# Ledger of designs, part 50: peptides against a protein of PDB entry 7AE7

Target 1, 321 residues: chain A of PDB entry 7AE7
Amino acid sequence: KVYKDLREFLEVLEQEGQLIRVKEEVNPEPDIAAAGRAAANLGKNQPAVFFEKIKGYKYSVVTNVHGSWQNHALMLGLDKNTSTKDQFYELNRRWDKFPVPPNVVKREAAPCKENVIDKDINLFEILPLYRINEQDGGFYISKASVVTADPEYPDDFNKLNVGTYRIQVKDRDRVGIQALAMHDIAVQLEKAEAENKPLPIAITIGNNPLVTFMASTPVGYNQNEYEFVGALQDGVPMDIVKSDLYDHLYVPAGSEVVLEGHIIPRVRTVEGPFGEFPGSYSGARLQCEVKIDRITHRTNPIFENLYLGIPWTEIDYLMAL

## One batch from the design tools (peptide; aimed at target 1 R131 Q168 Y281)

Design b2_p20_7_s1 (made by RFdiffusion4, then SolubleMPNN; from b2_p20_7, 11 letters changed)
Fold by OpenDDE base, seed 3:
Structure b2_p20_7_s1 (fold): chain B 321 residues (1-321), chain A 20 residues (1-20)
Amino acid sequence: as target 1 above (321 residues)
Amino acid sequence: SYKEVEELNKKRVAEAEAAF
């Protein structure tokens, strides 16, 4: 099975008993994190947790989407009881199908374009933000697929990068991003900052689960993550669409939310602290700052965010395959 | 409301900046 978007995957997770639906109104803190921890304590079959109603917010949250081997099997369109060995074998078999170029769809055909916000941007209106950990220095978007390009070769699709980065919400229209030197985004940012130019960026939230997987999987600088998504879909191309602000940035057509903007050149602001693992905080650091200039989103967007529970985090599962 | 959460975030960010 191939999934067009997060919603199709969540439907399968629910059908397979790998999603808990919380129908009662919850407080964003501490209830979301607490329910995630409770779900993780159910043992090896850690379900996704879908919160339909969050006090003070308009939209829903889902967490722990990639939080088990069963969810990974289902992501690959396999039986949920497929062994880790067989999942690995199938993943490698499909990996060899690279490259599978994506389909570029028209703007009108892309669900992520259903709604547009281009003025009075407020991330708190569109995303049900909460602290993942009680001691976090703020609210994080921890499961976004971030799209950037090489500013020297903006039309080279092979240099289009889709990565996962720690993102702190700094203001209604600003986020901090952790662009480490080892990441492809840091190479691209260095080129932009050398000329004191903004780096165009699209932060995509709530994607096809294989997009999220590939965004968390290191690939070569001249390899496109979308072409691996098509490979992992067993040769079925994924659908992408041009961003609204940038002709050279393509986003998943089915994204729940797309934050379009730019990394402000040569600006560094305090980001953190963040509890990357239970009981382990990374200290505050000077990090890049993104200005959000435009939002596109699906009607009733689902905020997918990372679960950071014990004993295994979603990061562990996203990196273990 | 989400507006109260926005103000809480602003406070938390300012606290982190002051502690840095």
Scores: peptide ipSAE 0.524, ipTM 0.938, DockQ to the pose 0.839
OpenDDE base, seeds 1, 2, 4, 5: peptide ipSAE 0.470, 0.511, 0.505, 0.508; ipTM 0.924, 0.933, 0.933, 0.934

Design b2_p20_7_s2 (made by RFdiffusion4, then SolubleMPNN; from b2_p20_7, 8 letters changed)
Fold by OpenDDE base, seed 4:
Structure b2_p20_7_s2 (fold): chain B 321 residues (1-321), chain A 20 residues (1-20)
Amino acid sequence: as target 1 above (321 residues)
Amino acid sequence: SYKEVEERNKELNEAAEKAF
């Protein structure tokens, strides 16, 4: 099976018994993290956890979407009981289909364009934000697929980067982003900052699970993650749409939320601390800052966020494939 | 409300900035 969006994947997870739906109102803290830990304690068959009602917020949260081998099998459209070995075999077989170019859909055909916010931007109205870990220095968007381009080659689709980066919410319309020197975004930012120009950015939340997987998978600087998504869909192209602010940035057509903006050139602000692993905190550092200029979102957007519980974190599964 | 959470996030960020 191929999934157009997160919702189609969550439906399959629920049908396969790989999603727990929490229907009662929860407090963002500590209940989201506590319920995630409780789900993780069910053993190796860890389900996604969908929170329908978050106190103080309008919208839902889902965590641990990639948090088990069963979920990874289902992501690949395989039987949930497919062995890890057979999942790797199938992943490698499909990887050889690269490149599979995406379909560019019209704006009116893209679910991520259902709603637009272009003034009085407030991330807290759209995303039910919470501390993932009790000692986090703020609220994080930890499972976003971040789209940037090479500012010297903005029309080179092969240099379009879709990556996963740690994003701290700084204000209603500003986020800190961890752009480490080893990341493709840091190369692109360096080029923009050399000219004291903003770097255009689209932060996409709640995607087709293969987009999220590929955004977490290192590829070459001249390789487009969307073309790998098509390969991992066994040769079925994914659907992308042009961003509203930038002609050279394309986002997944089915994204739950798209934050469009720019990295502010030559500005660094304190970001962190963040518990990247249970009992391990990355300290506070000076990081770049993104101004959010426009939001597009699906009606009743689902906030997909990373689960960082014991014994296995969701990141362990994302890195294991 | 989300407004109270926004204020809490501000306080957390300010505390982190002071600790840095």
Scores: peptide ipSAE 0.545, ipTM 0.943, DockQ to the pose 0.855
OpenDDE base, seeds 1, 2, 3, 5: peptide ipSAE 0.539, 0.509, 0.545, 0.535; ipTM 0.942, 0.936, 0.944, 0.940

Design b2_p20_7_s3 (made by RFdiffusion4, then SolubleMPNN; from b2_p20_7, 10 letters changed)
Fold by OpenDDE base, seed 1:
Structure b2_p20_7_s3 (fold): chain B 321 residues (1-321), chain A 20 residues (1-20)
Amino acid sequence: as target 1 above (321 residues)
Amino acid sequence: SAEEVEKLNKERVAAAEAAF
């Protein structure tokens, strides 16, 4: 099985008994995090948790999408009871199919383009934001696939980077992003900042689960994560679409929300603290600032966000493969 | 409301900035 988007994967998770649907209206805090923890207490077969109604918001939240070995098996299109050993075997077998170039679809064929916001940007109207941990310094977008390119080689598709970064919401149209020196985005940002130029960015939310997986998996600077997604789809290309603002940035065609903008050159603002693991907080630091200039989104977008509960966090599963 | 959430976020961000 190959998934074109998050929605197809959530449908399969629900069919396989790996998704809990919360139908009653919940408060963003503490109910989302509390329900996530309650789901995690169900043991090793942790389901995704889908919140249909969140007080004060229009749209839904899903969490813990990658939060179990069963969910990982299903992500690979395997039987949910596939052993971890067999999952690794299949992952390695498919990895050898790299590169599998993506299909570039037309704008009108991309679900992420159904709606456009190009003025009066307000993230709070589009994303049901909540504090993930009680001591977080604010709201986080913790499971986005962030698209950037090499500003010296914008047309080199092999240098297109899709990564996962800690993103704090700072304002209606601004987010802080943690770009660590070890990440490919930091190399690209350094080049832009050397010339005091903005770095074009697309922050994509609610993707094909293999996109999210590959965005969390380190690859070479000259390797495109989308070409690995195609490999992990056993040779089936994924669908991408050109961003609206930039000719050189491509986003997953099925993204629930795409935040297009730029990293402001040579600006650093306070970001954090954030509880990366239960009982472990990364302190506040000076981090990069992104201006959001355009939003595209699916009708009734689903906000996919990370689950950070005890025992095994969703990050532990994303990094275990 | 979205406005109340925005206000809450601004207060939290400001508190973190003041603590930093």
Scores: peptide ipSAE 0.535, ipTM 0.936, DockQ to the pose 0.813
OpenDDE base, seeds 2, 3, 4, 5: peptide ipSAE 0.484, 0.498, 0.032, 0.488; ipTM 0.927, 0.931, 0.663, 0.929

Design b2_p20_7_s4 (made by RFdiffusion4, then SolubleMPNN; from b2_p20_7, 11 letters changed)
Fold by OpenDDE base, seed 4:
Structure b2_p20_7_s4 (fold): chain B 321 residues (1-321), chain A 20 residues (1-20)
Amino acid sequence: as target 1 above (321 residues)
Amino acid sequence: SYKKVEEENKKRNAAAEKAF
């Protein structure tokens, strides 16, 4: 099984008994985190948790999408009971199919383009934002696949980076991004900042689960994560579309939300604290600032966000392979 | 309303900036 988007994956998770649907209206805090913890207590077969109604918001939240070996097996299109060993074997077998170039689809064929917001941008209207941890300094977007390019080689598709970074919501149209020196985005930002230029960025939310997996998986600077997604789809290309603002940035065609904008050159603002792991807070730091200039989104967009519960987090499963 | 959450987030960010 190959998934075009998050929705096709959530349907399979629900069919396989790996998704809990919360139909009653919840408070964003503490109910999302509490329900995530309750789902984590169901043992090793931790389901995704889908919140249909969040008080004060229009749209839904899903958490713990990658939060179990069963969900990981299903992501690979395997039986949910496939052993971790066999999942690892299959992942490695498919990895050798790299590169599998993506299909570039037309704008009109991309579900992420169903709706456009280009003025009066307010992230709180589109994303049901909440604190993941009680002591978090703010609201985080923690499962975004962030697309950037090398500003020196913008047309080199092999240097197109799709990564996962900690993103704090700063204002209605601004986010802080943690671009550490070890991240490919930091290399690209350094080049842009040397010339005092903005770095073009697309922050994509609610993707095909293999996009989210590859965005969280370290690859070489000259390797494109979308070409690995095609490999992990057993040689089936994924669908990408040009961003609206930038011809050289491509986003997953099926993204629930795409935040298009730029990293402001040579600006640093306070970001954090954030509970990266239960009981471990990364302190406040000066981090990069992104201005959001355009949003595209699917109708009734699903906000996919990371679950950071005990004993195993989604990040543990995303990093365990 | 998300407007109250937005206002609260703005206050939290301003407090973090002042504490740093």
Scores: peptide ipSAE 0.501, ipTM 0.935, DockQ to the pose 0.773
OpenDDE base, seeds 1, 2, 3, 5: peptide ipSAE 0.466, 0.010, 0.011, 0.492; ipTM 0.924, 0.365, 0.348, 0.932

Design b2_p20_8 (made by RFdiffusion4)
Pose (drawn by RFdiffusion4):
Structure b2_p20_8 (pose): chain A 313 residues (1-149, 158-321), chain P 20 residues (1-20)
Amino acid sequence: KVYKDLREFLEVLEQEGQLIRVKEEVNPEPDIAAAGRAAANLGKNQPAVFFEKIKGYKYSVVTNVHGSWQNHALMLGLDKNTSTKDQFYELNRRWDKFPVPPNVVKREAAPCKENVIDKDINLFEILPLYRINEQDGGFYISKASVVTANKLNVGTYRIQVKDRDRVGIQALAMHDIAVQLEKAEAENKPLPIAITIGNNPLVTFMASTPVGYNQNEYEFVGALQDGVPMDIVKSDLYDHLYVPAGSEVVLEGHIIPRVRTVEGPFGEFPGSYSGARLQCEVKIDRITHRTNPIFENLYLGIPWTEIDYLMAL
Amino acid sequence: SEEELIKEQLDHIRKLRDES
């Protein structure tokens, strides 16, 4: 099976006993992060946890989506009990199907274009943002796929919420931004960027894939789907930016020129906090989202947690 | 200090969230 969006994958997870629904209202902190750690602590058949009600928020949160070998196998479309070695072989075989060009769809057909917010941008009205770890510098979007511009790149970068319409980003960790970053800051021009949240599991998996192999990213997702192309759609504001047609939330924005502010600290996969450093800020100019969006976020702590599964094979 | 910076960031972001 191939998933057009996060919602089909969550349906499969729930049918397979790999998704737990929390119906009672929970507080943002520390409840969501504590549940994410506990789900990771179950050790075997760790499920995704779906929070339907978060105090003071309108929408829902899902966590630990990738956080088990059962979830990982279901992401690949295999039986949930497929061994880790067999999943490795299946990924090795599909790796060679690269490239599979994506299908570009019209705006009216992309579920991520159902709702538009073009003014008075407020991330909190859409995303139930919360603190992941006690010593984090802020509320984080820890599982976004970021699109920048065959020269289109998708990657995962921690994003700290700074204001209702502003976030932080480590721009010098996106090694295609940094030739356009010099030109843009030298000329005081903005650099367009797209932040996608709540994606097809293979899109997130591709976004965590090593940068050393300069692939075409979306064309790699079609390879992981064993030859089935993925659907992408042009962003509202920037014609050279394409986002997954099924994303739950799309934040279209730009990197603010000549602005450095304190970002962090935040958790890193080796199990420790990073330090606080001066980093770039991104202004959100537009939000498009599916009706009743789902905030797919990720808990990160002492290994093994969901990030280890996203990096393993 | 680093602890003061963390506190200030969290106070700022919680205020924005509560006002939203």

Design b2_p20_8_s1 (made by RFdiffusion4, then SolubleMPNN; from b2_p20_8, 9 letters changed)
Fold by OpenDDE base, seed 1:
Structure b2_p20_8_s1 (fold): chain B 321 residues (1-321), chain A 20 residues (1-20)
Amino acid sequence: as target 1 above (321 residues)
Amino acid sequence: SLEELIEEQRRRNEKIRKES
């Protein structure tokens, strides 16, 4: 099976008994994190946890979407009981199909374009933000697929980067992004900052699970993650759509939320700490800051965020392949 | 201090959340 979006995947997870739906209203803290930890403690078959109602917010949260081998098998369209060995075998087989170019769909055909916010931007109205860990320096968007391009080669689709980066919410319309030197985004930012220019960015939330997987998987600078998604879909192209602000940035057509903006050149602000692993916090550092200029989103957007708790964490599964 | 900046950011986020 191939998934067009997060919602199709969540439906399959629920059908397969790999999703817990919390229907009662929960507090952002500590209930989301506590329920995630409780779900992780249910054993080897860790389900996703879907929170329908969060106090003070309009929309839902889902966590631990990639948080088990069963969920990983289902992501690949395999039987949930497929062995890890067979999952790796199938992944490798499909990997050889690279590149599979994506389909560019029209704006009107892209679910991520259902709603637009271009003034009075407030991230808190769209995303039910919460502290993932008790000692976090603020609210984090931890499972976004971030789209950037090479500013010297904006029309080179092979240099379009889709990556996962730690994102701290700074203000209503600003986020901090951790761009490490080893990441393709850091190379692209360096080029923009050399000319004191903003780097265009699209932060996409709640995607096709293979997009999220590939965004967390390092590939070559001249390789497009969307073309790997098509390969991992066994040769079925994924659907992308042009961003609203930038002709050279493409986002997943089915994204729940797309934050379009720019990295402010030569600005660094404190980001962190963030508890990436139990008992370990990545320290606070000066990091880049993004101004959000436009939001597009699906009606009743689902905020997909990482579950971080007792091992195995969701990060472990995203990095396992 | 770095700690003060972190705490300021926490307070800012909580304020925005309450106002939203």
Scores: peptide ipSAE 0.552, ipTM 0.938, DockQ to the pose 0.757
OpenDDE base, seeds 2, 3, 4, 5: peptide ipSAE 0.022, 0.029, 0.349, 0.313; ipTM 0.630, 0.650, 0.875, 0.849

Design b2_p20_8_s2 (made by RFdiffusion4, then SolubleMPNN; from b2_p20_8, 13 letters changed)
Fold by OpenDDE base, seed 3:
Structure b2_p20_8_s2 (fold): chain B 321 residues (1-321), chain A 20 residues (1-20)
Amino acid sequence: as target 1 above (321 residues)
Amino acid sequence: SLADLIQEQLARNEAIKAAS
């Protein structure tokens, strides 16, 4: 089984009993986090939690998509009861198929292009934003696949980076991004900032689960995460589409939301704190700021966000394989 | 202070959310 987008995966999760729908209207805080914790307490088989109605917002939230070994098995198109050993074996077998180049689809064929916002951008109209933890310094987008390129080699597809970074909402059209020195995005940003130029960026939300997996998996600077997604799909290419603002940035064709913009050169603003683990907060730091210039999104976009809870977070599962 | 900056950001986000 290969998934084109998050929605196809959520359908399979639901069919397999690995998704709980919360149909009643919930408060963004504390209900989303509380319901996520309650679902996690159901045992080792942690389902995704889909919130259909959030008070004060138009669209839905899904959490804990990668939050169990069963969900990981299904992500790989395996039986949900596949052992962790067999999942690891299959992942490694498929990894050796790298590279599998993606298909570039036409704009008209890309679901992420169904709607366009290019003026009066307000992230709060598109994303049901909430504090994940009570003491967070703001609202976070925690499961985005962030697309950037090497500004010196913009046409080198092998240097296109798809990574996961902590993103704090700063304003209607601005986000803070934590780009640490060890991240590939930091190398690319350094090159842009050396020339006092913006770094083009596409922040993609609600993706094919293997895109999210690969965005959280370290690869070489000259290796493209999309080519690994094709490998992990057992040789089936994934579909990507050119970004609207930049010829050199490609996004997953099925993304729920694409935030296109730029990292503002040589600007740093306060980001954090964020509760990365229960009871543990990373400090506030001066981090990069992104201006959002354009949004494309699917009709009724689903906001996929990270579940943080005990005993294991989604991060643990995303990194365990 | 850092605490003031955090509270300012939270207040800003809540104001935007309430107006959306």
Scores: peptide ipSAE 0.206, ipTM 0.807, DockQ to the pose 0.784
OpenDDE base, seeds 1, 2, 4, 5: peptide ipSAE 0.024, 0.017, 0.007, 0.022; ipTM 0.493, 0.440, 0.423, 0.540; seed 2 fails the geometry check

Design b2_p20_8_s3 (made by RFdiffusion4, then SolubleMPNN; from b2_p20_8, 9 letters changed)
Fold by OpenDDE base, seed 4:
Structure b2_p20_8_s3 (fold): chain B 321 residues (1-321), chain A 20 residues (1-20)
Amino acid sequence: as target 1 above (321 residues)
Amino acid sequence: SLEDLIKEQLERNEKIKKES
């Protein structure tokens, strides 16, 4: 089984008993986090949790999508009870198929392009934002696949980076992003800032689960994460589409929400704290700021966000394979 | 202080949310 988007994966999770649907209206806080913790307490077979109605918001949230070995097995199109050993074996077998170039689809064929917001941008109208952890310094977007390119080689597809970074909402149309020196985005940003130029960026939310997985998996600077997604799909190319603002940035065709904008050069603003690990909060520090210039989204977009909690966090599973 | 920064950020977020 190969998934075109998050929705196809959520359907399979639900069919396999790996998704809990919360139909009653919940408060963003503390109910989302509390329900995630309750799901985690069900054991190692942790389901995703889908919240249909969130007080004060129009759209839905899903969390804990990658929150179990069963979900990882299903992500690979395997039986949900496939052993961790067999999952690793299959992942390694498929990894050797790299590169599998993505299929570039037309704009009209990309679900992420169904709706456009290019003025009066307000992230709170599109994303049901909440604090993931009780002591977080703000609202985070924690499972986004962030697309950037090398500003010196914008047309080199091998240097296109798809990564996962901590993103804090700063304003209606601004987010803080944590770009550490070890990340490929930091190399690209350094090049842009050397010339005092903005770095083009697309922050994609609610993706094919293998995109999210690969965005969290370090690869070489000259390796494209989308070509690994195709490999992990056992040789089936994933679908990508050009961003609206930038010809050199490609986003997953099936993304629920795409935030297109730029990192403001040589500007740093306070970001954090965030509870990266249970009982551990990073301090607030100066980080990069992104201006959102355009949003594209599917009709009734699903906000996929990270679950953090004890005894196991979703990040533990994302980094385990 | 870190506490002040947290408070300021939360207040900003609440303001943004109310104006949305």
Scores: peptide ipSAE 0.024, ipTM 0.587, DockQ to the pose 0.896
OpenDDE base, seeds 1, 2, 3, 5: peptide ipSAE 0.020, 0.022, 0.041, 0.021; ipTM 0.527, 0.629, 0.649, 0.513; seed 3 fails the geometry check

Design b2_p20_8_s4 (made by RFdiffusion4, then SolubleMPNN; from b2_p20_8, 11 letters changed)
Fold by OpenDDE base, seed 1:
Structure b2_p20_8_s4 (fold): chain B 321 residues (1-321), chain A 20 residues (1-20)
Amino acid sequence: as target 1 above (321 residues)
Amino acid sequence: SLEELIAKQREKNEKILKES
């Protein structure tokens, strides 16, 4: 099975008994994190946790979407009981299909374009933000697929980067992003900053699970993550759509939320700490700052965010491959 | 200090949350 978006995947997770739906209103803190930890304690077959109602917010949160081998098998369109060995075999088999170019759809055909916010931007109105860990330096967006391009080669689709970075909310329309030197985004940012230019960025939230998976998987600088998504879909292209602000940036057509903006050149602000693993916090650093200039989103957008449970975090499953 | 900057950011985010 191939999924067009997060919603189709969540439907399958629910059908397969791999999603817990919390219908009662919860507090953003500590209930979301606590429920995630509780779900992790249910054993090896950790379900996704979907929170329908969050106090003080309009929209829903889902966590632990990739948080088990069963969920990973289902992501690949396999039986949920497929062995890890067979999942790896199938992943490797499909990987050889790279590249599978995505379909570029029209704006009117892209669910991520259903709603537009281009003034008075407030991230808190769109995303039910919460501290993932008690000691976090702020609210984090931890499962975003961040789209950037090479500013010297904006039309080279092979240099389009879709990566996962920790993103701290800094203001209603500002986020901090951790761009490490080893990441493709850091190379692209260096080029932009050399010219004292903003780096165009699209931060996409709530995607096709294979997009999220590939965004967390390191690939070559001249390899496009969307073309790997098509490979992992066993040769079925994924759907992308042009960003509203930039002709050279393409986002997943089915994204729940797209934050379009720019990295402010030569500005660094405090970011962190963040608990990447239970009991382990990465230090605070001066990191890049993004101005959000436009938001597009699906009606009733689902905020997909990372679950950090013990003993296995969702990151462990995303990085285990 | 970095700790003070972190604390200020937390306070800022909590304020924004309350105002939203």
Scores: peptide ipSAE 0.229, ipTM 0.813, DockQ to the pose 0.755
OpenDDE base, seeds 2, 3, 4, 5: peptide ipSAE 0.025, 0.224, 0.180, 0.031; ipTM 0.644, 0.802, 0.793, 0.622; seed 5 fails the geometry check

## One batch from the design tools (peptide; aimed at target 1 Y57 R131)

Design b2_p21_1 (made by RFdiffusion4)
Pose (drawn by RFdiffusion4):
Structure b2_p21_1 (pose): chain A 313 residues (1-149, 158-321), chain P 21 residues (1-21)
Amino acid sequence: KVYKDLREFLEVLEQEGQLIRVKEEVNPEPDIAAAGRAAANLGKNQPAVFFEKIKGYKYSVVTNVHGSWQNHALMLGLDKNTSTKDQFYELNRRWDKFPVPPNVVKREAAPCKENVIDKDINLFEILPLYRINEQDGGFYISKASVVTANKLNVGTYRIQVKDRDRVGIQALAMHDIAVQLEKAEAENKPLPIAITIGNNPLVTFMASTPVGYNQNEYEFVGALQDGVPMDIVKSDLYDHLYVPAGSEVVLEGHIIPRVRTVEGPFGEFPGSYSGARLQCEVKIDRITHRTNPIFENLYLGIPWTEIDYLMAL
Amino acid sequence: SFEDSYQRNKELNEEAEEKFY
């Protein structure tokens, strides 16, 4: 099976006993992060945890979506009990199907274009933002796929919420931004960027894939789907930016020129906090989102947690 | 409302900035 969006994958997870629904209202901190750690601590058949009610927020949160070999196998469309080695072989075989060009769809057909917010941008009205770890510098978006511009790139970068319509980003960790970053800052011009949240599991998996192999990212997702192309749609504001047609939330924005502010600290996969450093800020100019969006976020702590599964094979 | 979370996030950001400088 192939998933057009996060919601089909969550449906499969729930049918397979790999998704737990928390119906009672929970506080943002530390409840969501504590549940994410506990789900990771179950050791075997660790499920995704779905929080339907978060105090003070309108929408829902899902965590630990990739955080088990069962979830990982279901992401690949295999039986949930497929061994890790057999999943490795299946990924090795599909790796060679690269490239599979994506299908570009019309705006009216992309679920991520159901709702538009073009003014008075407020991330908190859409995303139930919360603190992941006690010493984090702020509330983080820890599982976004970021699109920048065959020269289109998709990657995962931790994103700290700085204001209702502003976030932080480590721009010098996106090694295609940094030739256009010099030109843009030297000429005081903005650099367009797209932040996608709540994606097809293979899109997130591709976004965590090593940069050393300069692939075409979306064309790699079609390979992981064993030859089935993925659907992408053009962003509202920037014609050279394409986002997954099924994303739950799309934040279209730009990197603010000549602005460096304190970002962090935040957790890193080796199990420790990073330090606080001066980083770039991104202004959100537009939000498009599906009706009743789901905030797919990720807990990160002492290994093994969900990030290890996203990096393993 | 979420306004509390927004204010809390602002507080955290401020604390991190003061500690950094």

